# Peptides against a protein of PDB entry 6DSZ: the designs that were tried, part 142

Target 1, 361 residues: chain A of PDB entry 6DSZ
Amino acid sequence: NYVVTAQKPTAVNGCVTGHFTSAEDLNLLIAKNTRLEIYVVTAEGLRPVKEVGMYGKIAVMELFRPKGESKDLLFILTAKYNACILEYKQSGESIDIITRAHGNVQDRIGRPSETGIIGIIDPECRMIGLRLYDGLFKVIPLDRDNKELKAFNIRLEELHVIDVKFLYGCQAPTICFVYQDPQGRHVKTYEVSLREKEFNKGPWKQENVEAEASMVIAVPEPFGGAIIIGQESITYHNGDKYLAIAPPIIKQSTIVCHNRVDPNGSRYLLGDMEGRLFMLLLEKEEQMDGTVTLKDLRVELLGETSIAECLTYLDNGVVFVGSRLGDSQLVKLNVDSNEQGSYVVAMETFTNLGPIVDMCV

## One batch from the design tools (peptide; made by RFdiffusion4, then SolubleMPNN)

Design b2_p17_2_s1 (from b2_p17_2, 6 letters changed)
Fold by OpenDDE base, seed 3:
Structure b2_p17_2_s1 (fold): chain B 361 residues (1-361), chain A 17 residues (1-17)
Amino acid sequence: as target 1 above (361 residues)
Amino acid sequence: MPSPFAEKTDLSKLLAK
């Protein structure tokens, strides 16, 4: 009896931070192929709580808190289009991950998008949006009493969506997306009507953004709007204000991931393909009427890490760097730079043993 | 330049070893 001890996956393909185990606990959740690892962030470091095997590679992992929930729920979509909403429950020493809802969201007809699976959640928890196939936007309405995740498709005229997010502060669920057409890359918004199962005209659009615009960041209130990250530029738009910067330092390598540091959206971590870690800062301007507007954008190089597949700010300047290509890291952000000009100090390194070839014997 | 970390984070949750 060869007990092939299946090597646990070490390559990270997703990470999120939130309050999943309790309202008070800060959790780090890490996706490693088919495995979900759940940690509690403590003064002593990361405490492992639970590992969960999924029935497929995790493609989307997002925490969200519906109205009236005391803690975050976890949405997972697998690469085989199995969707679930998970809840953490603990009773004494018994720890259970409960499936509150599940469903398969695969379409019989559709071209899988080249940029892969995108899953997003409306900040007001009205719906989940999925870009799985070209020319389709899938909507999963969030209903508390529904154990079955039902989805419908809305036809998207823009066939080549690069990235999409839900915006904050919108009366109706509103998506913002970068798309490519023969004329270049553009940003557009749509309101999503759950009732009519269609798109309505969104609040704004920006035609002819940077040719390599690749990511959308939805900015929370008071700023609202979105940040669009390209190869050469970072732009902000909220319908009323447009601002663009082109810091030379970001041209050296493509930014591939981001994470919001502050709840108000004043700071974001950015990671590039060379393992450089940046801080994007939104400078505020307070108007005479008490409204807060974006004054400027600034990018600062913090230092170098492993090449991030995903980033998540924990607390106290600690960042988890989830790496697929290299070792994952816990890093500390310092107020002052070291002698080399770096603000980043590695606290812990998690060895990546490379791709587990699932030898299906 | 103002430090990118000028805002004090809550020290209570994770201490650097």
Scores: peptide ipSAE 0.027, ipTM 0.607, DockQ to the pose 0.071
Fold by OpenDDE base, seed 2:
Structure b2_p17_2_s1 (fold): chain B 361 residues (1-361), chain A 17 residues (1-17)
Amino acid sequence: as target 1 above (361 residues)
Amino acid sequence: MPSPFAEKTDLSKLLAK
């Protein structure tokens, strides 16, 4: 009986950056199926800190900082609907990952959505939202003292949600989502009432967006609103301002992932199915009253990488390209292009050995 | 056109020259 030492998973299915180990440390967290890898970003590169085995495939991984926390907490949801909130603790050389809260958020009744699990966190840390099943939005209220993650469902009239995010700068938690009906794809907003456990009418909607609209990006203040990514177009809407671009360069391949570069939401990385890396730029205009408005949107091709499942901007133009289909990469963004017109230089490559086919023999 | 990196986020920790 050759115990084939099960190779550790190498395919990346999620990545996030933040301050998980301390308030001062910049971390890269990588999800590889059931494995979480934690790195500290240093001048010398990625320093491995800890690996954590999860009791299931990681489906959602998000960092968030509740009011009064000195560092980020980690929300994880598994493909089997096990939810947890994790905290990093270090005491001398002893490193521990503490479960602050956990729960199973599976419903006995519901059709699992064909577009998979979506998990989002309110920017003000009031709640976690989950799209697990068609026609349901699950809410986990965030309470500091709650060791048991309790959730409730709100019924969605829109059965086919494609993507959903919480908006920034809203008095009440507000979701923005792309959905499909027989008439096409649309964008809608809802306010989430924790008290009444219902949706209220959101600030805006946009009917009949691009037929292939697939992603929502929530834009922080001062711009606010959302970016909607399609196959042929990129649109911005905040309730008062609408702007759309259709750059020919994005038509060649579907954009599949994004990551915010600047805290103010002025720049985003975009990755497509061919491994092209783009920068989306939000050009600002300062009004005479000191208000900042969106002047224009611009897309620039930066270069080529491995096909990204996820992207995260780290520091000083360094980007982690998490790949499921190819090798993951650490890449440097340069100010000047090379002779081929690329702004991207590979710094490190992480070999992907492919999916571990658990041959249950 | 200004480089897409013209506004260097002074995230200087990784490759501070």
Scores: peptide ipSAE 0.028, ipTM 0.596, DockQ to the pose 0.073; fails the geometry check
Fold by OpenDDE base, seed 1:
Structure b2_p17_2_s1 (fold): chain B 361 residues (1-361), chain A 17 residues (1-17)
Amino acid sequence: as target 1 above (361 residues)
Amino acid sequence: MPSPFAEKTDLSKLLAK
């Protein structure tokens, strides 16, 4: 019996950074199809800690920290709609990944959305939101005592949602989303009532955004609001302030992923379909009352990497570039550019042996 | 133009290889 050791997946389809193993450890978590890899970020580099086999292809992977938890928990949703919340536990040398909660969130009816599965977590950890099907927003309430992930649907009037995020600093859980209708693409907000299981009117909307607006970035305090990324433009809106830029450099290739660098939302990494890495900068203005407002947006080309499926800033200018189509990379961002004008230096390359054809065995 | 890295990034945890 030749046990053909199935080649381990090498294509990266998700990555996140946080404090999963402990409150003090910085972790990189990498999703490779059905495999989760957990690393500790050290002064010497990435130290592998654990590999976990999942019961399906990872479609969503998000870290979150409920109030009173010392470290982050991990939410995973598979392509077959199996959801779980995972906790890392270490007792001496013994490492265990504990399932805190699990459930299947598949609906019997609904059209799966063409833009795929979107999973988001409220910054205050009140709920998980899922866009799985057209015209439905699924809510999983986060309750510490509940081992079974129960979900309910709220009907969306907007049938073609492009992207959705929870906003920061909202009294009630508030989503911001880009949607398409016959008149074009628009941005809208809704408050989510857990009690009534319905949407209430959100704080703001913006009709007729760029036709190719594709991504929403929720901006933390003190700025708040959201960034909308298009093909030609980047816009900021927080209900009170609107600002748009159209840097010519982003027109050359579609931005496909982003990651926040600074906890306060001052900087974001952007990756495009050509493997160009950008920094989006939010320039702040301090008001006389001590409030911070957005003064301007700026985009800078940092350099070139593998085509990113996902990006995550680790620490110290080190970025993990998760690639599905090419080799994943660990890169260093430098303060000064090289002779070619690049701020990016490759530190490590992780060979991608090609798309694992999902042999449905 | 000012370096996009002009704000203090904690560079202490990862050594550049």
Scores: peptide ipSAE 0.029, ipTM 0.617, DockQ to the pose 0.072; fails the geometry check
Fold by OpenDDE base, seed 5:
Structure b2_p17_2_s1 (fold): chain B 361 residues (1-361), chain A 17 residues (1-17)
Amino acid sequence: as target 1 above (361 residues)
Amino acid sequence: MPSPFAEKTDLSKLLAK
């Protein structure tokens, strides 16, 4: 009887930071295939709290805080389209992960998108949006008392969505997305009507963006709008202001992940396919009326890490680098560079043992 | 040495021109 100790998955396919265990605790949540690992970020380091087995590969993992909740809830979607909203409950030493709501959001009809599953949450927690199939945008309304996640589809005219986010500061839930057509790649916005179950015209569009535009970053207020990341360029648009940069340093390798450092959207970490870590800075200009406008965009190379599948800023310059291809890392960002010009120091490395071959014995 | 997690880092200085 060879007890093949099924090695736990070590490849990271998602990570998020928030306040899941309590309002005061800072948590790191890590998705490793079918496993969710929950940590508390402490002055001493990462403290493991709980591991949760999921009934499928985690495809989407997002923290969100509905109105009236003291702490974040966790939305998970699996690769088999099982959706759930999870809550952390602690009663003394007893720790429970409670399913607040669940549902299967699979459609009988639809072409699964080649770029995979995208799941997004409205910043005001009005809905969850899912791009699962070409030409469809699935909406899950967020209701406090509903234990069953119900979804509906809105038809997208744009069949080839590359990336999509909800924008901040919109009266109605508004998506911003990069799509491809025979003429190239474009950015468009739509308002999502829950009442009418349709799209309305969004506040802006940008036709003919960079041909390799691959990511949308929704920018919080006061800036608002979105950042579009390409192979050669980074662009900002908010309906009123457009700004583009083409720093030569990003052309060397494709940016594949990002994470917001500052709550106000002033800085973002960017990771590329070579494991280079960048800081994207939104330079502010304060107007005489007290309004804040974007002055410029700047990209700076911080250093090198493992190739990031996902990045998340924790606190105090500590970043978790979730890697699928290499070892995941905790890294420290320093104010001063080392002798090699790097601002990045590895603090901890988490060995990636490679893909778990599900040996169905 | 203080834990790197306890050390407050003002990254605003990192990229000050």
Scores: peptide ipSAE 0.048, ipTM 0.758, DockQ to the pose 0.731

Design b2_p17_2_s2 (from b2_p17_2, 5 letters changed)
Fold by OpenDDE base, seed 1:
Formats: structure tokens, C-alpha cells, sequence
Structure b2_p17_2_s2 (fold): chain B 361 residues (1-361), chain A 17 residues (1-17)
């Protein structure tokens, strides 16, 4: 009996950075189809800690820290709608990944959205939001005592949601989303009432955004609001301030992923379909009252990497480039450019052996 | 062009080479 050791998946479909193993450890978590890899980020590089097999392809992977937790918890949703909340526990040399909560969130009725599964977590950890089906927004209330993940649906009038995020600094959980209708693409906000299980009017909306607006980035305080990424433009809106830029350099290839560098939302990494890596900078202006407002947006080309499916800033200018189509990389961002004008230096490359065709035997 | 990293990135953890 040749145990054909099934080749481990090498294509990366998600990555996240946080404090999962401890409050002090910086972790990189990598999703490779059904496999979760957990690393500790060290001065010497990535140290592997644990690998976990999941009962399905990972579709959503997000770290979050409920109030009173010392470290992050991990939310995972599979492509078959199995949801879980995972906790890392270590007792001496014994490592365990504990399921705090689980559930299946599949609906019997609904059209799966063409743009795939979107999973988001409220920054205040009040709920998880899921866009699984057209015209529905699924809510999982976050309750510490509940081992069973229960969900309910709220009807969305907007049938074609492109992307959605929870906003920061909102009294009630508030979503911001790009949607398409016959008139074009638009941005809208809704407050989510857990009590009434309905949407209330959000703080702002913007009709007729760029026709190819594809991504929403929620910006933390002090700026607040959201960034909308299009094919030709990058727009900031927070209800009071609107600012748009159209840097010619982003027109050459579609931006497909992003990651926040600074906790205050002053910098973001952007990756495009050609493997170009950009920095988006939010320039701040301090008002006389001590409030911080957005002065300007700037985009800088950093260099070239593998085509990113996901990006995550680690520390010390080191970025993990998770690639589905090419080799994943650890890259270093330098203050000074090289002779070719690149700020990016490859540190480590992880060979992608191609899509494991899961032959469902 | 001004360095995109003008603010001190806390370089403490990874690349103390």
C-alpha cells in the first residue's frame, strides 16, 4: 500500500498577522486550501509552530480580539459554510488549537454570490458579518458563552455587493459597501441592529463612484471612514470629508489586495495583478483643536513581487506576499531604493508547485 | 521622491541582521 503522501498545498489563498499564540508573539497565519500554517515572527525569520488541517477549503480567515481577551482569536469560514472560532493554547510544550465555537451557516435558499464569500468582523467584536448570497447579509452575534455559532439574515436591497467592511468608531456596528445597480456602482452604509435584526440608515452614502470600484478599506481612528479602490481612482470618504486621487500608475494593472501597515491607518500596502507593490499614504493635518484630518492621499510604487493573493505587513519593513499563481515571498521594504529604483528586496521564496487538483476520490 | 518609510517603522523584531 503506497501511501501516496498527498502533496501539501503550496498555493496561498489567505494570510493574516496578529497575536494568536500569545499576547507578546507576533504571528503569521497562512491559509493553503484546507491547511492552516501558524508561524511566530522572530528576528531570525519565520518559526513554524503548528499546522492544522481544516474540514474544508478556508474561504475566510480573520483574527479578532474580544474585550477582555489577552490574545487574538481566529475566525475561519470554509467554502462549505462551516464556521469556527479557534483559540491557541499552550501548556509547556503541549500545543492545542481549541474550538471555542462552531456552526454551519449555509442557507437552504439563496443564490451564492458570483464574487464569492466575504467575511468581516466588527472592530468592537460585536458581530461577524457574512456576504454569502445575493440580497442577504448574514450576522453572527459574538457571545463569549455561546459554543454554537448562530446566525440570522438581514435582507439587502442591494443585490450586487462588490465588497463590504465594518467601519471603525461607530456607536452601532456599521457596514460600508460597494454595490452595483443598473445606474452604476455606489457606496452605501448601514447600521446593523442586533436587537431588531435589521438595517438602519448609515451615516453616509456616495452614489455614482468609479465604475470599477472593487474594494473597501475601513480606516481606523483618528481618520475614520473608508477608502474605495477602483481601476483608475482611490477615494477617501468619512461622511464629512471626500478626497479622490487618480494616479496614472495604478491604471496599468488592477489592484487586487491590500493590507494596513500602521495601526492608525496612515499607510497601506497595495498589490496589483502584475505583482507591483504600492504604498498608499494618508497624509494627516492636525487641526488647532487637536483633531486629525486627512490632508491628501499619495501612492508610491515600491517595487515588484510575486502576484499577491494576499499581503500582510509583519514588522521591520518585512512583508509576507501570499501568492496563489506564483511563489509566495518574504520581502523587505527599504528606506532607500536600489539601483533599479526598487524599495523591495526578496528575503525568502516559497515554491508554489501549482494548484493541487483535489481529485475528490 | 520622499521615502515611503519616512516615519520610523519600528524595526525591532524581524531583521536584526
Amino acid sequence: as target 1 above (361 residues)
Amino acid sequence: APSPFSEKVDLSLLLKK
Scores: peptide ipSAE 0.019, ipTM 0.553, DockQ to the pose 0.062
Fold by OpenDDE base, seed 4:
Structure b2_p17_2_s2 (fold): chain B 361 residues (1-361), chain A 17 residues (1-17)
Amino acid sequence: as target 1 above (361 residues)
Amino acid sequence: APSPFSEKVDLSLLLKK
């Protein structure tokens, strides 16, 4: 009887940073298939706090802080459409992960989207949005008193959504998404009415973006708006301002992940399919009236890492590189480049043992 | 080229090597 101790998954499929264990602690949460690992970021490195087994592969993992919560809550959606909101609770030495709410959000009818599950949270914590199926946008209202996650669908006319985010600074929850139709790829916005359970016209749209536009980044205030990342171009739009850059360096490999560095959205990390790490910079122009506008976009190559599935900036130039294909890394960003022109130094490497092929013998 | 880190990063978390 070989008790093959099922090797724990090592491939990272998601990571997020926030204040989950306390208001003061900075946490790194790592999704490894069905496993959630919780770390505290310390001056000494990553301190493991808890590991949690999930009832399914983690497809979405997002931290959010509803109004009046002292710390972040964790939204998880599994690949089998089980949703939960988790809370970290410590009582002395006892650590509990509490399910605040749960539900299954699977629909009986719908074509699962080819681009997979997308889960997003409104920055003001009014709702969770889910793109699970083509032509549907699922909404989970966030209500404190509900232990049962209830959802409803809104029909999307746009059947092929590539990526979607909630925008910042909107009176009503507003989504921005890239979609494809026979004419190409486009960006559109919708306001989400919880009351009427419908979409209203959003503040802006941009038709005929780059054909390979693949990612939407919602930009916080003061800039607002969104960044659209393509194969050849990076564009910014906020309804009033449009700016596009086409740095040749990004054409070499597809950008596949991003993470915001600064709370104000001035910098983003970008990772490509070759493991190149970039910094996207939003250069500000301050007007005499104190208004901040986007002056320019700039992309800088920082160096090379493992191929990132996900990136998360921690602090002090430290970045966690979550890798599915290679070893995950903790890397340091330096102000000065080395002799090879790299700003990246590996601090720690987490061995990826690859896919556990369950050889059922 | 200007440093990609021209803006001050919050240095509150010093990961000591």
Scores: peptide ipSAE 0.028, ipTM 0.559, DockQ to the pose 0.058
Fold by OpenDDE base, seed 3:
Structure b2_p17_2_s2 (fold): chain B 361 residues (1-361), chain A 17 residues (1-17)
Amino acid sequence: as target 1 above (361 residues)
Amino acid sequence: APSPFSEKVDLSLLLKK
């Protein structure tokens, strides 16, 4: 009897924060290959509540709250294109993860994109968008009564999408994406018509952004629009306002992940390939008519952590640093720097034992 | 330099000691 003690995966490939177990609980959800770990964030630290084995490697993990839901639902897409919407239910000591909906969204024909799977959710919970294949944008309409996730494809003329997000504050679901063509990298927007199953012209575009523009951040209201992060520059655009900065400090290493700190989108954490942690700040200007506009962008170096695959702000300056290459960390952000000029203090470290080669026997 | 935490972020109050 070979008791193959299946070593649990330790490398983190995704993390999200929200209210999954209840409306009141703050949760940290961690994806470790095929494992989902669910924690409650407490004053004492992370309390584990459930671990779930998934039927495949988690490629997308996003929390969302449809209208009329008291707590967040979890969307998961696996690397084998199995999609599900999960709900947490607890009855006394019994904890159940319920599948509200599921489906396979694999296409028979398509070139898998080199930048991997991208999954996004409309902020108004009208649809899920998936960039799985070059030249296709897959849409999953969100319908409460549908236990089967049905998807359709919209043809995308832009074959080389780098990153894509849904924008906030749009009457129709609107995507913003960075794409590459022979002339360089560009930003474009499209409205998504569920009725016609097509793209309509979006509110704005920006041609010839930085050549290494790699990430789109959708900015919530009141600012709206998007942040585009490159190797050398960070840009903001909302159709009316354009602003770009090129802080020399970000040129040293590629920014690879981000997470919104403030609900209003005034601050974002940025992590680079050297484990540097930054704060991106959106400085507001209040106009005479009461409108809020972006005045400036600023980047500050907070300190160093493990190389982040994903970042998620919890609360009270506590951040989870999910690492694939190193140890994951729970870190505290301080108002004042230490003697070394760092605002970051490690609270807890989670040892990464490296990639578990799933010996498929 | 202004503190990046000049505005307190308090989402759940759970981590207050």
Scores: peptide ipSAE 0.026, ipTM 0.573, DockQ to the pose 0.082
Fold by OpenDDE base, seed 5:
Structure b2_p17_2_s2 (fold): chain B 361 residues (1-361), chain A 17 residues (1-17)
Amino acid sequence: as target 1 above (361 residues)
Amino acid sequence: APSPFSEKVDLSLLLKK
């Protein structure tokens, strides 16, 4: 009897940072195929708390804090469209991950999108949005007392959505998305009406963005708006201000992931397909009336890491680099560069043993 | 609906130091 010790998956396909175990704890959550790993970030490093096996590949993993919750809840969507909202409970030494709500959000009709599953949460926790199928936007209303996740679809006229986010600071939940049509790639916004179950016209649009525009970053207040990342350019738009940069350094390799460093959206980490780590900086201008406007965008090369599938800033200049193709890393960002001009130092490396073919026997 | 979680909590997160 060869007990093939099924090696645990080591390839990272998602990571998120927040306050899941308590209001005070900083957590790193890592998705490795069907496994969720939960860590506490400490001064001594990552402390493992719990591992959770899921009945499917994790496709979406997002932390959110509804009004009245003391700590973050976890939304998970699997590749088989099983959705759940999870809560961490600790009672003395007993640790439980409880399901607050669950549901299957699969549609009987629809073409699965070629760019995969996108899941987003409204910053005010009014709804979850899902792009699962072409020409459909699925909405899960967030209700405190609902144990069953109910969803409805809104038809999108734009059939080829590349990326989508909820914007910050909007009276109604507002999505911003990059889409492709025969004329090129464009950015559009829609307000989402929960009451009418329809889209209303959003605050702005930008036609004819860069042909390879691939990512939307929602920017929090005071800036608001969105950053659009392409192959050659990075653009900002908030309905009033437009700014674009085309730094030659980003043209060398496609940016594939991002993470916000500062709560106010002043800095973002960017990772490319060559494992280069960048800082995107939003330079502010304070007006005489106390309003903050975007003055400029700047990109700085920090150094090299494993090729990131996902990035998450932890604290004190420590970044988790989640890698699917290589070893995941904890890296330290330094103020001063080393002799090679790098601001990045590897602190810890997590060996990737490759894709575990989960032969569900 | 069945819980999306397998009951087998393997506590052995071996962070290989």
Scores: peptide ipSAE 0.000, ipTM 0.377, DockQ to the pose 0.019

